# Peptides against a protein of PDB entry 5ZK1, part 20

Target 1, 52 residues: chain A of PDB entry 5ZK1
Amino acid sequence: KREVRLMKNREAARECRRKKKEYVKCLENRVAVLENQNKTLIEELKALKDLY
Target 2, 52 residues: chain A of PDB entry 5ZK1 as posed
Amino acid sequence: KREVRLMKNREAARESRRKKKEYVKCLENRVAVLENQNKTLIEELKALKDLY

## One batch from the design tools (peptide; aimed at target 1 Y23)

Design b2_p25_8 (made by RFdiffusion4; failed a check: the pose's geometry)
Pose (drawn by RFdiffusion4):
Parts: structure tokens; sequence; C-alpha cells
Structure b2_p25_8 (pose): chain A 52 residues (1-52), chain P 25 residues (1-25)
């Protein structure tokens, strides 16, 4: 029973790593999105201020 | 919240790696 006890753990480590990497790519993606949104909002604020 | 989730995932992976090492010994 211990052999399977180890086997399930080995299998679980793989998925864990997959989820870790995937989560990091998700975070980086979110960063890039937030950067683009920020640049667009700042530019629009500059345009509205110049409007006065 | 995203940083805490990443830390939880890293802790879960570390616990699995420790359990594998202990069972292999």
Amino acid sequence: as target 2 above (52 residues)
Amino acid sequence: EEEEKLEELEEELEELEEEIEELEK
C-alpha cells in the first residue's frame, strides 16, 4: 500500500507544478493587461486635461 | 489574494515533495 501511497504523491506533484506554472503565466498576463489599461487611462486623462 | 494563492500552491507542492522523499527513505 505504501507503493501506491508514493505513486499518488508523484502524480500529484506533476499537476501541482502544472498549476504553479499556469498560475504564474496568469499573473504575468494580468500584469500586462493592467499595464495597457493604465497607459490608456493616463493618456485619456492627459487628453481631457488638454481639453480645458 | 493572488500572491497568497501562489504561496499556497508552492506550499502544497513542497509538502508533496517532502512526503515523497520521506516515503522513498

Design b2_p25_8_s1 (made by RFdiffusion4, then SolubleMPNN; from b2_p25_8, 11 letters changed)
Fold by OpenDDE base, seed 1:
Structure b2_p25_8_s1 (fold): chain B 52 residues (1-52), chain A 25 residues (1-25)
Amino acid sequence: as target 1 above (52 residues)
Amino acid sequence: SMEEELRKIEEELKEIEEEIRRLEE
């Protein structure tokens, strides 16, 4: 009984760390998309300012 | 305006970077 409880606790802690890592990876992917959108909008604004 | 869209993206980036930091501590 004690060993099974320790095993389940270790599995739950591994799953918690896995889910946290997957969530951070999702946020990093969102950052990369927004940084690319920001870069594009800055380049468009610069091209408009260089035209006038 | 494109300037308002940039400001919204910069605020969302900042909020996400703060959340990443809190999760990596």
Scores: peptide ipSAE 0.093, ipTM 0.671, DockQ to the pose 0.037
OpenDDE base, seeds 2, 3, 4, 5: peptide ipSAE 0.047, 0.071, 0.056, 0.068; ipTM 0.596, 0.654, 0.621, 0.639

Design b2_p25_8_s2 (made by RFdiffusion4, then SolubleMPNN; from b2_p25_8, 11 letters changed)
Fold by OpenDDE base, seed 3:
Structure b2_p25_8_s2 (fold): chain B 52 residues (1-52), chain A 25 residues (1-25)
Amino acid sequence: as target 1 above (52 residues)
Amino acid sequence: SDEEELRKIEEELKEIEEEIRKLEE
């Protein structure tokens, strides 16, 4: 019984580390997209203001 | 007992997995 629980715990800990890595990667991608969109919108707003 | 400690760690891991899932949605 103890060995089977230890194996399941090792599997659960591997899955938790996998999901955490995927979540961090998702956040990094969202931040990069939002930073690029914000930069583009600031540049467009500047170009529009330079016409007035 | 070592068995009760392993069960607690399995429950805590399940909670963290559910929190990660909710933060991805």
Scores: peptide ipSAE 0.042, ipTM 0.542, DockQ to the pose 0.065
OpenDDE base, seeds 1, 2, 4, 5: peptide ipSAE 0.018, 0.017, 0.018, 0.018; ipTM 0.405, 0.404, 0.400, 0.399

Design b2_p25_8_s3 (made by RFdiffusion4, then SolubleMPNN; from b2_p25_8, 12 letters changed)
Fold by OpenDDE base, seed 2:
Structure b2_p25_8_s3 (fold): chain B 52 residues (1-52), chain A 25 residues (1-25)
Amino acid sequence: as target 1 above (52 residues)
Amino acid sequence: SDLEELRKIEEELKEIEEKIRELEE
C-alpha cells in the first residue's frame, strides 16, 4: 500500500532527525570539554609568562 | 608541550564548529 510506504518514510525521517540531534549534542559536549582544556592551558601559559 | 596541545585543541574545536554548522543547515 502507498500508505505503508509513507508511514515508513515518516519513521525514517523522524529517526534521521533524532540521530542528527544526538550527534550535534555529542559534538557540543566535546566542544565544552575542549574549551575547558583550552582555558586551563591558556591560564597555565599566562602564569608561566608572568614569571619571566 | 602545553603550546602544542593548545594548538591541537584549537584546530579540533574549529573542525567541530564547522561540522556543527554544516549539520545545522
Scores: peptide ipSAE 0.026, ipTM 0.434, DockQ to the pose 0.037
OpenDDE base, seeds 1, 3, 4, 5: peptide ipSAE 0.025, 0.023, 0.021, 0.024; ipTM 0.441, 0.416, 0.427, 0.428

Design b2_p25_8_s4 (made by RFdiffusion4, then SolubleMPNN; from b2_p25_8, 10 letters changed)
Fold by OpenDDE base, seed 3:
Structure b2_p25_8_s4 (fold): chain B 52 residues (1-52), chain A 25 residues (1-25)
Amino acid sequence: as target 1 above (52 residues)
Amino acid sequence: SDLEELRKIEEELKEIEREIEELEK
């Protein structure tokens, strides 16, 4: 019984680490998209300000 | 919150790692 719990917990820890890695990668991609959008909006606002 | 979901995954992992350590003693 103890060995079967240890095996299942090692499998659960592997799956939890996989989920964490996928979630962090999703957040990193979302941050990169938002940073690029903010950069474009700041450049557009600067170009508009330089017309006046 | 995205950070709160990440914290939940981290706390679940810590609990599993504690139970593994207790089962290896």
Scores: peptide ipSAE 0.407, ipTM 0.853, DockQ to the pose 0.897
OpenDDE base, seeds 1, 2, 4, 5: peptide ipSAE 0.024, 0.023, 0.407, 0.397; ipTM 0.487, 0.458, 0.852, 0.850; seed 5 fails the geometry check

## One batch from the design tools (peptide; aimed at target 1 T40)

Design b2_p26_1 (made by RFdiffusion4; failed a check: a stray cysteine)
Pose (drawn by RFdiffusion4):
Structure b2_p26_1 (pose): chain A 52 residues (1-52), chain P 26 residues (1-26)
Amino acid sequence: as target 2 above (52 residues)
Amino acid sequence: VKCLENRVAVLENQNKTLENRVASLE
């Protein structure tokens, strides 16, 4: 039973790594989205201030 | 011609940046 005990752990480590890289990627993507949104909002604020 | 090609590459990059920004707002 110990052999399977180790087998399931080995399999679980793969999925854990997959979720880890996927999560990092998700975080980076979120960063890029937030950077674009921030640039757009700042530019619009500059335009509205120039409107006065 | 090299100057015109460089200008086209800059405008292509700027369009891609604007398109990414519009997609981020959607």

Design b2_p26_1_s1 (made by RFdiffusion4, then SolubleMPNN; from b2_p26_1, 18 letters changed)
Fold by OpenDDE base, seed 5:
Structure b2_p26_1_s1 (fold): chain B 52 residues (1-52), chain A 26 residues (1-26)
Amino acid sequence: as target 1 above (52 residues)
Amino acid sequence: SKEEEEKKKKLEELLKEILERLKALE
C-alpha cells in the first residue's frame, strides 16, 4: 500500500511538470505571434503617418 | 494631382489591411 501511494505521487508530479511545460510553451508561442503582429501594425501605422 | 491620387489609394489600401488584421485578432 505505501509503495503504490509513492508511485501515484511520482506519476502526478511528472504530469504536473508536463502540463506546466506545455502551458509555458503555449504562452511563449502566443507572445511571439502577438509581438510580431503588433510590430507589423506599428510599421504600417508609421507608413500611414509618413504619407501625411 | 495624379501623384496625390496614388498616395490616397496607397493610404486606403494600408488602412484596409490594418482593419482586416485587427478583425483577425478578435
Scores: peptide ipSAE 0.039, ipTM 0.623, DockQ to the pose 0.064
OpenDDE base, seeds 1, 2, 3, 4: peptide ipSAE 0.035, 0.034, 0.035, 0.038; ipTM 0.531, 0.568, 0.600, 0.612

Design b2_p26_1_s2 (made by RFdiffusion4, then SolubleMPNN; from b2_p26_1, 23 letters changed)
Fold by OpenDDE base, seed 3:
Structure b2_p26_1_s2 (fold): chain B 52 residues (1-52), chain A 26 residues (1-26)
Amino acid sequence: as target 1 above (52 residues)
Amino acid sequence: SEEKKKKEELEKKLQEELKKRLEALK
């Protein structure tokens, strides 16, 4: 009985760390995509302003 | 001119898209 509870706790702790790592990676990827897209939009807006 | 109006409309669309992307970081 005690060993099964310790095993389940170790599994839950591994799953919690996995989910946290996946969440951070998802946020980092989302930030990188949005920063690149915003850079392109700022450059396009600047190029348009300079044409007229 | 009609060309200046088309430019202003395009700038407005790009500014609206930039705002939506900034809001998506919240």
Scores: peptide ipSAE 0.035, ipTM 0.527, DockQ to the pose 0.057
OpenDDE base, seeds 1, 2, 4, 5: peptide ipSAE 0.027, 0.034, 0.021, 0.022; ipTM 0.550, 0.529, 0.554, 0.560; seed 4 fails the geometry check

Design b2_p26_1_s3 (made by RFdiffusion4, then SolubleMPNN; from b2_p26_1, 23 letters changed)
Fold by OpenDDE base, seed 4:
Structure b2_p26_1_s3 (fold): chain B 52 residues (1-52), chain A 26 residues (1-26)
Amino acid sequence: as target 1 above (52 residues)
Amino acid sequence: SEEEREKEEKEKKLLEELKKRLEALK
């Protein structure tokens, strides 16, 4: 039936939007980890430069 | 439409692949 196909399309579109939101959240978490690692490495490089 | 469902399925597959690559970089 046409109605069942329209329902399945709406469910697929909801799932696509959910997956996109999960992916963005994964990227945001990875960016936060990399920014923290980069900050630590810059501080370590500065401490090494101030030692010599 | 059928084309919109195929686009959504392709987008879903790409997002799943990119998520796996990002998890492998942690």
Scores: peptide ipSAE 0.059, ipTM 0.485, DockQ to the pose 0.022
OpenDDE base, seeds 1, 2, 3, 5: peptide ipSAE 0.025, 0.023, 0.022, 0.022; ipTM 0.409, 0.572, 0.539, 0.463

Design b2_p26_1_s4 (made by RFdiffusion4, then SolubleMPNN; from b2_p26_1, 23 letters changed)
Fold by OpenDDE base, seed 3:
Structure b2_p26_1_s4 (fold): chain B 52 residues (1-52), chain A 26 residues (1-26)
Amino acid sequence: as target 1 above (52 residues)
Amino acid sequence: KEKEKKEEELKKKLEEELKKRLEALK
């Protein structure tokens, strides 16, 4: 009985660490995409302002 | 006049999209 509880706790701790790593990676990818897209929009806005 | 209106409409759309993307970084 005790060993099964310790195994389940180790598995839960591994899953929590995995989920946290996946969440951080998802945020990093989203930030990189949004930063690139914002850079493009700033360049487009600058080009439009330089035409006026 | 008509070209200037289209340019201002495009500028507003780009500014709105930029604001949406900045809010999505929070």
Scores: peptide ipSAE 0.049, ipTM 0.591, DockQ to the pose 0.060
OpenDDE base, seeds 1, 2, 4, 5: peptide ipSAE 0.046, 0.043, 0.046, 0.038; ipTM 0.588, 0.585, 0.610, 0.649

Design b2_p26_2 (made by RFdiffusion4; failed a check: a stray cysteine)
Pose (drawn by RFdiffusion4):
Structure b2_p26_2 (pose): chain A 52 residues (1-52), chain P 26 residues (1-26)
Amino acid sequence: as target 2 above (52 residues)
Amino acid sequence: RRKKKEYVKCLENRVAVLENQNKTLI
């Protein structure tokens, strides 16, 4: 039974790594999106301030 | 492992900072 006990752990480590890399890619993507949104909002604020 | 955890925490902090800045701008 111990051998399977270790086999399931080995399999679980793969999925864990997959979720980890995927999660990091998700975080970086969210960062890029937030950077684009921030630039767009700042530019619009500059345009509205110049409107006065 | 420590460096990977620190990197993920840095990314999460960066998301929070950008979200707060965008919220203030709106």

Design b2_p26_2_s1 (made by RFdiffusion4, then SolubleMPNN; from b2_p26_2 with R1S R2K C10K I26L; failed a check: too like the target's own chain)
Amino acid sequence: SKKKKEYVKKLENRVAVLENQNKTLL

Design b2_p26_2_s2 (made by RFdiffusion4, then SolubleMPNN; from b2_p26_2 with R1S C10E I26E; failed a check: too like the target's own chain)
Amino acid sequence: SRKKKEYVKELENRVAVLENQNKTLE

Design b2_p26_2_s3 (made by RFdiffusion4, then SolubleMPNN; from b2_p26_2 with R1S R2A C10E I26E; failed a check: too like the target's own chain)
Amino acid sequence: SAKKKEYVKELENRVAVLENQNKTLE

Design b2_p26_2_s4 (made by RFdiffusion4, then SolubleMPNN; from b2_p26_2 with R1S R2K C10D I26K; failed a check: too like the target's own chain)
Amino acid sequence: SKKKKEYVKDLENRVAVLENQNKTLK

Design b2_p26_3 (made by RFdiffusion4)
Pose (drawn by RFdiffusion4):
Order: C-alpha cells, then structure tokens, then sequence
Structure b2_p26_3 (pose): chain A 52 residues (1-52), chain P 26 residues (1-26)
C-alpha cells in the first residue's frame, strides 16, 4: 500500500507544477492587461485635461 | 466639438474597461 501511497503523490506533484506554471502565466497576463488599461486611461485623462 | 471629444474619450475608456474586465476574468 505504501507503493501506491508514493505513486499518488508523484502524480499529484505533476498537476501541482502544471497549476503553478499556469497560475504564473495568468498573473503575467493580468499584469500586461493592467498595464495597457493604465496607459489608455492615462492618455484619456491627458486628452480631457487638454480639452479645457 | 468639445462634447464630441468628451464622448469619444468616454467610449474609449468604456471599451478599454470592458475588454480588460473580460481578459482579467480568464
């Protein structure tokens, strides 16, 4: 029973790594999005201020 | 002309917010 106990752990470590990398990638993607949103909002603020 | 520029800026802001919300929900 210990052999399977170790087998399930080995399998679980793979999925854990997959979720880890996937999560990182998700975070980087969210950063890029927030950067583009921030640049667009700042530019629009500059345009509205110049409107006065 | 000023009201048209304000409307265009608000539309750009709205589109950016909607697209960013959709991408952040992924």
Amino acid sequence: as target 2 above (52 residues)
Amino acid sequence: ESLEKIEESLEKIEETLEESEEELEE

Design b2_p26_3_s1 (made by RFdiffusion4, then SolubleMPNN; from b2_p26_3, 13 letters changed; failed a check: too like the target's own chain)
Amino acid sequence: DKEEKIKELLEKQNETLKEALELLSK

Design b2_p26_3_s2 (made by RFdiffusion4, then SolubleMPNN; from b2_p26_3, 15 letters changed)
Fold by OpenDDE base, seed 4:
Structure b2_p26_3_s2 (fold): chain B 52 residues (1-52), chain A 26 residues (1-26)
Amino acid sequence: as target 1 above (52 residues)
Amino acid sequence: SKKKKIEELLKKQNEALKEALELLSK
């Protein structure tokens, strides 16, 4: 039936939007972690510069 | 100095990550 196809398409579109939102949030978190790690590594390199 | 070059590379990588975060937040 046409209605069942429209329902399945709406469900697939909701799931696609959910997956996209979760993927973007995962990337944002990963970028923030890597940014903080790079800041720490830069600070460690500065501290090592002040010791030598 | 090799150390200065590593610090410059890490700074460039950090700026690229900030730009990537800004692009994801828009």
Scores: peptide ipSAE 0.033, ipTM 0.539, DockQ to the pose 0.083
OpenDDE base, seeds 1, 2, 3, 5: peptide ipSAE 0.028, 0.025, 0.021, 0.021; ipTM 0.502, 0.474, 0.429, 0.437

Design b2_p26_3_s3 (made by RFdiffusion4, then SolubleMPNN; from b2_p26_3, 14 letters changed)
Fold by OpenDDE base, seed 1:
Formats: structure tokens, C-alpha cells, sequence
Structure b2_p26_3_s3 (fold): chain B 52 residues (1-52), chain A 26 residues (1-26)
């Protein structure tokens, strides 16, 4: 009984680390996309402000 | 107004960026 609980805990910890790594990578990619989009929007706003 | 529309888009993207950064800080 103890060994089965330790195996299940090790499996749950591996799955938790896998899910955390995938989630962080998804957020990092989303941040990079949003930062690039914001730079473009700031440049467009600046160009519009310099025309008027 | 094109300026107002880009400002609204920038605010939405900035708010989405802040939320994504807050989730990375957890």
C-alpha cells in the first residue's frame, strides 16, 4: 500500500511539472506576440499623431 | 476616428499583456 501511494505521488508530480512547463511556454509565446502587437500599435499611434 | 480606434486596441492589448505577466509571476 505505501509503495503504490509513493508511485502515484511521483506520477502526479511529473504530470504537474509537465503541465506547468507547457502552460509557461504558452504564456511566454502570448507575451511575445502581445509585445510585438503593442509596438506596432504604438508606432501607428505615433505616426498618426505626427500627421496632425 | 482612426486614432481613437487604435487607442482602444492598444488598451485591450496592454490589459491582455498585464494579465499574461501576472499569470507568469504566480
Amino acid sequence: as target 1 above (52 residues)
Amino acid sequence: DKKKKIEELLEKQNEALKKALEELAK
Scores: peptide ipSAE 0.031, ipTM 0.509, DockQ to the pose 0.122
OpenDDE base, seeds 2, 3, 4, 5: peptide ipSAE 0.023, 0.023, 0.031, 0.022; ipTM 0.453, 0.450, 0.494, 0.446

Design b2_p26_3_s4 (made by RFdiffusion4, then SolubleMPNN; from b2_p26_3, 16 letters changed; failed a check: too like the target's own chain)
Amino acid sequence: DKEEQIKKLLERQNETLEKAKKELAK

Design b2_p26_4 (made by RFdiffusion4)
Pose (drawn by RFdiffusion4):
Structure b2_p26_4 (pose): chain A 52 residues (1-52), chain P 26 residues (1-26)
Amino acid sequence: as target 2 above (52 residues)
Amino acid sequence: ELEEEQEELEEEYEELLEEIEELKEE
């Protein structure tokens, strides 16, 4: 039974790594999206201020 | 959870851009 107890752990470590890399990619993607949104909002604020 | 928060942020960002367009038209 211990062999399977180690086999399931080995399999679980793969999925854990997959979710880890995927999560990091998700975070980076979110950073890029937030950077673009921030740039756009700042530019629009500059334009509205120049409107006065 | 992080994906849901991102969707809410995108909706709020679109609404803000629409409001900016309206202000520029006025």

Design b2_p26_4_s1 (made by RFdiffusion4, then SolubleMPNN; from b2_p26_4, 21 letters changed; failed a check: too like the target's own chain)
Amino acid sequence: SLLENRVAVLENQNKTLIEELKALKD

Design b2_p26_4_s2 (made by RFdiffusion4, then SolubleMPNN; from b2_p26_4, 21 letters changed; failed a check: too like the target's own chain)
Amino acid sequence: NLLENLVAVLENQNKTLIEELKALKD

Design b2_p26_4_s3 (made by RFdiffusion4, then SolubleMPNN; from b2_p26_4, 21 letters changed; failed a check: too like the target's own chain)
Amino acid sequence: KLLENLVAVLENQNKTLIEELKALKD

Design b2_p26_4_s4 (made by RFdiffusion4, then SolubleMPNN; from b2_p26_4, 21 letters changed; failed a check: too like the target's own chain)
Amino acid sequence: KLLENRVAVLENQNKTLIEELKALKD

Design b2_p26_5 (made by RFdiffusion4; failed a check: too like the target's own chain)
Pose (drawn by RFdiffusion4):
Structure b2_p26_5 (pose): chain A 52 residues (1-52), chain P 26 residues (1-26)
Amino acid sequence: as target 2 above (52 residues)
Amino acid sequence: EESVKKLEESVKTLEEQVKTLEELVK
């Protein structure tokens, strides 16, 4: 029973790594999105201020 | 008229940005 006890753990470590990396990719992607949104909003603020 | 056009464009850009941020939060 201990051998399977270790086998399930080995399998679980793979999925854990997959979710880790995928999560990091997600965080980065969200950073890039937020950077684009921020640049666009700032530019629009500059345009509206110049409108006065 | 130029100022109205600019405000209409700005509203559209802001609405697109709000949609993108709402999608990101979801």

Design b2_p26_5_s1 (made by RFdiffusion4, then SolubleMPNN; from b2_p26_5, 16 letters changed; failed a check: too like the target's own chain)
Amino acid sequence: DEKKKLLANQEKTLKEELKALKKLEE

Design b2_p26_5_s2 (made by RFdiffusion4, then SolubleMPNN; from b2_p26_5, 13 letters changed; failed a check: too like the target's own chain)
Amino acid sequence: SEKEKLLANLNKTLEEELKALEELKA

Design b2_p26_5_s3 (made by RFdiffusion4, then SolubleMPNN; from b2_p26_5, 15 letters changed; failed a check: too like the target's own chain)
Amino acid sequence: SAKEAALANQLKTLIEELKALEELKK

Design b2_p26_5_s4 (made by RFdiffusion4, then SolubleMPNN; from b2_p26_5, 12 letters changed; failed a check: too like the target's own chain)
Amino acid sequence: SEKEKLLANQKKTLEEELKALEELKK

Design b2_p26_6 (made by RFdiffusion4)
Pose (drawn by RFdiffusion4):
Structure b2_p26_6 (pose): chain A 52 residues (1-52), chain P 26 residues (1-26)
Amino acid sequence: as target 2 above (52 residues)
Amino acid sequence: EEEEEIDEKIEELQEKREELEEKLEE
């Protein structure tokens, strides 16, 4: 039973790594999106201030 | 969902700004 005990752990480590790298990709993607949104909002604020 | 709402609000803000600029030109 110990051999399977180790086999399930080995399999679980793969999925854990997959979720880890996927999660990091997700975070970076969120960063890029937040950067674009920030630039757009700042530019619009500059335009509205220039409107006065 | 929050990032999509931010993008929608940015579009609405740009439309309103353009309408205000047109009114100022008239």

Design b2_p26_6_s1 (made by RFdiffusion4, then SolubleMPNN; from b2_p26_6, 19 letters changed; failed a check: too like the target's own chain)
Amino acid sequence: EELLKLLENQNKTLEELLKLLKELEA

Design b2_p26_6_s2 (made by RFdiffusion4, then SolubleMPNN; from b2_p26_6, 20 letters changed; failed a check: too like the target's own chain)
Amino acid sequence: EELLKLQENQNKTLEEELKALEELLK

Design b2_p26_6_s3 (made by RFdiffusion4, then SolubleMPNN; from b2_p26_6, 20 letters changed; failed a check: too like the target's own chain)
Amino acid sequence: NELLELLKNQNKTLKELLEKLKKLLE

Design b2_p26_6_s4 (made by RFdiffusion4, then SolubleMPNN; from b2_p26_6, 20 letters changed; failed a check: too like the target's own chain)
Amino acid sequence: AELQKLLENQKKTLEEELKLLKELLE

Design b2_p26_7 (made by RFdiffusion4)
Pose (drawn by RFdiffusion4):
Structure b2_p26_7 (pose): chain A 52 residues (1-52), chain P 26 residues (1-26)
Amino acid sequence: as target 2 above (52 residues)
Amino acid sequence: EEELEELEKEIEELQKEREELEKELE
């Protein structure tokens, strides 16, 4: 039973790594989106301030 | 992600309103 005990752990480590890298890709993507949104919002604020 | 999509829509709406206002001022 210990051999399977170790086999399930080995399999679980793969999925864990997959979720880890996927999560990091998700975080970087969110960062890039937030950066684009920030730039757009700042530009619009500059334009509205220049409107006065 | 939903909140970021809503923010993008709000920014697009704000841009449109700004452009309409600039035209009205001209």

Design b2_p26_7_s1 (made by RFdiffusion4, then SolubleMPNN; from b2_p26_7, 16 letters changed; failed a check: too like the target's own chain)
Amino acid sequence: MEELLKLQENQNKTKEELLKLLKELE

Design b2_p26_7_s2 (made by RFdiffusion4, then SolubleMPNN; from b2_p26_7, 16 letters changed; failed a check: too like the target's own chain)
Amino acid sequence: EKELLELLENQQKTLEELLKKLKELE

Design b2_p26_7_s3 (made by RFdiffusion4, then SolubleMPNN; from b2_p26_7, 20 letters changed; failed a check: too like the target's own chain)
Amino acid sequence: DKALLELQENQNKTLEEELKLLYDLQ

Design b2_p26_7_s4 (made by RFdiffusion4, then SolubleMPNN; from b2_p26_7, 17 letters changed; failed a check: too like the target's own chain)
Amino acid sequence: DKELLELLEEQLKTLEEELKLLEELK

Design b2_p26_8 (made by RFdiffusion4; failed a check: too like the target's own chain)
Pose (drawn by RFdiffusion4):
Structure b2_p26_8 (pose): chain A 52 residues (1-52), chain P 26 residues (1-26)
Amino acid sequence: as target 2 above (52 residues)
Amino acid sequence: LENRVAVLENQNKTLIEELKALKDLY
């Protein structure tokens, strides 16, 4: 039973790594989206301030 | 125009806070 006990752990480590990398890619993607949104909002604020 | 500027400033503040919180996850 111990051999399977170790097998399931080995299999679980793979999925854990997959979720880890995937999560990091997600974070980075969210950062890039937030950077673009920020740049667009700032530019619009500059345009509205120039409008006065 | 003043209402639109206030909305954009609130949105920009909330976006910066989210970006900061997201960078703390690294």

Design b2_p26_8_s1 (made by RFdiffusion4, then SolubleMPNN; from b2_p26_8, 10 letters changed; failed a check: too like the target's own chain)
Amino acid sequence: LKKKIEELENQLKTLIEELKKLLSLY

Design b2_p26_8_s2 (made by RFdiffusion4, then SolubleMPNN; from b2_p26_8, 10 letters changed; failed a check: too like the target's own chain)
Amino acid sequence: LEEKIKELENRLKTLIEELEKLKSLY

Design b2_p26_8_s3 (made by RFdiffusion4, then SolubleMPNN; from b2_p26_8, 9 letters changed; failed a check: too like the target's own chain)
Amino acid sequence: LKKKIEELENQLKTLIEELKKLKSLY

Design b2_p26_8_s4 (made by RFdiffusion4, then SolubleMPNN; from b2_p26_8, 9 letters changed; failed a check: too like the target's own chain)
Amino acid sequence: LEKKIKELENQLKTLIEELKELKSLF

## One batch from the design tools (peptide; aimed at target 1 T40 L41 A47 L51)

Design b2_p27_1 (made by RFdiffusion4)
Pose (drawn by RFdiffusion4):
Structure b2_p27_1 (pose): chain A 52 residues (1-52), chain P 27 residues (1-27)
Amino acid sequence: as target 2 above (52 residues)
Amino acid sequence: EHLESIEEHLEVIEEELEELEELHEEL
């Protein structure tokens, strides 16, 4: 039973790594989305301030 | 012309805010 006990752990480590890399990728993507949103909002604020 | 310019900038801000709300729901 111990051999399977180790086998399930080995399999679980793969999925854990997959979810880790996927999660990091997600975080990065979010960062890039937030950077674009921020640049657009700042530019619009500049334009509205220049409107006065 | 100034009112059209304000509407255009508000539309862009509203789109960006909607995108921020959608991104917030993903957290």

Design b2_p27_1_s1 (made by RFdiffusion4, then SolubleMPNN; from b2_p27_1, 13 letters changed; failed a check: too like the target's own chain)
Amino acid sequence: SLEEKKENLLKVIEEELKALEELEKLL

Design b2_p27_1_s2 (made by RFdiffusion4, then SolubleMPNN; from b2_p27_1, 13 letters changed; failed a check: too like the target's own chain)
Amino acid sequence: SKEEKLKKLLEVIEEELKALEELKKLL

Design b2_p27_1_s3 (made by RFdiffusion4, then SolubleMPNN; from b2_p27_1, 15 letters changed; failed a check: too like the target's own chain)
Amino acid sequence: DLEEKKKKLLEVINEELKALKELEKLL

Design b2_p27_1_s4 (made by RFdiffusion4, then SolubleMPNN; from b2_p27_1, 13 letters changed; failed a check: too like the target's own chain)
Amino acid sequence: SLEEEKKKLLEVIEEELKALEELEKLL

Design b2_p27_2 (made by RFdiffusion4; failed a check: too like the target's own chain)
Pose (drawn by RFdiffusion4):
Structure b2_p27_2 (pose): chain A 52 residues (1-52), chain P 27 residues (1-27)
Amino acid sequence: as target 2 above (52 residues)
Amino acid sequence: SVEKLEESVEVLEEQNETLEELVESIE
C-alpha cells in the first residue's frame, strides 16, 4: 500500500507543477492586460484635459 | 468638441468592458 501511497503523490506533483506554471502565465497575462488598459486610460485622460 | 467627446465615450466603454471581463476572470 505504501508504493501506491508514493505513486499518487508522484502523480499529484505533476499536476501541481502544471497548475503552478499555468497560474504564473495567467498572472503575467493579467499584468500585460492591465498595462495596456492603463496606457489607454492615461492617453484618454490627456486628450480630455487637452480638450479644455 | 462633441465629436471628440463621442470618441472618448467609445474608448471608455471598451476599456470598461475589458476591465469587467478581467475582474470576472480574477474572481

Design b2_p27_2_s1 (made by RFdiffusion4, then SolubleMPNN; from b2_p27_2, 15 letters changed; failed a check: too like the target's own chain)
Amino acid sequence: KEEKLKELKAVLENQLKTLIEELKELE

Design b2_p27_2_s2 (made by RFdiffusion4, then SolubleMPNN; from b2_p27_2, 18 letters changed; failed a check: too like the target's own chain)
Amino acid sequence: KEEELKRLKAVLENQLKTLIEELKKLA

Design b2_p27_2_s3 (made by RFdiffusion4, then SolubleMPNN; from b2_p27_2, 17 letters changed; failed a check: too like the target's own chain)
Amino acid sequence: KKELLEKLKAVLENQLKTLIEELKELA

Design b2_p27_2_s4 (made by RFdiffusion4, then SolubleMPNN; from b2_p27_2, 16 letters changed; failed a check: too like the target's own chain)
Amino acid sequence: KKELLEKLKAVLENQLKTLIEELKELE

Design b2_p27_3 (made by RFdiffusion4)
Pose (drawn by RFdiffusion4):
Structure b2_p27_3 (pose): chain A 52 residues (1-52), chain P 27 residues (1-27)
Amino acid sequence: as target 2 above (52 residues)
Amino acid sequence: SVETLEESVETLEESVETLEELVETIE
């Protein structure tokens, strides 16, 4: 029973790594989106201030 | 001025939609 006890752990480590890396890609992607949104909003603020 | 306000409104609406979709993805 200990052999399977170790086998399930080995399998679980793979999925854990997959979710880790996927999560990091997700965080980076969220960062790039937030950078674009920030640049767009700042530019629009500049345009509306110049409107006065 | 009217044209600039219309363009700014469209850009802000698109930004709000994108941020709402990001917030839903985070939740």

Design b2_p27_3_s1 (made by RFdiffusion4, then SolubleMPNN; from b2_p27_3, 19 letters changed; failed a check: too like the target's own chain)
Amino acid sequence: KDEILAKLKAVLENLLKALKELLKEME

Design b2_p27_3_s2 (made by RFdiffusion4, then SolubleMPNN; from b2_p27_3, 16 letters changed; failed a check: too like the target's own chain)
Amino acid sequence: KEEKLKELKAVLEEQLKTLEELLKELA

Design b2_p27_3_s3 (made by RFdiffusion4, then SolubleMPNN; from b2_p27_3, 19 letters changed; failed a check: too like the target's own chain)
Amino acid sequence: KEEKLKELKAVLENLLKSLEEELKKLA

Design b2_p27_3_s4 (made by RFdiffusion4, then SolubleMPNN; from b2_p27_3, 19 letters changed; failed a check: too like the target's own chain)
Amino acid sequence: KEEKLKELKAVLENLLKALEEELKELA

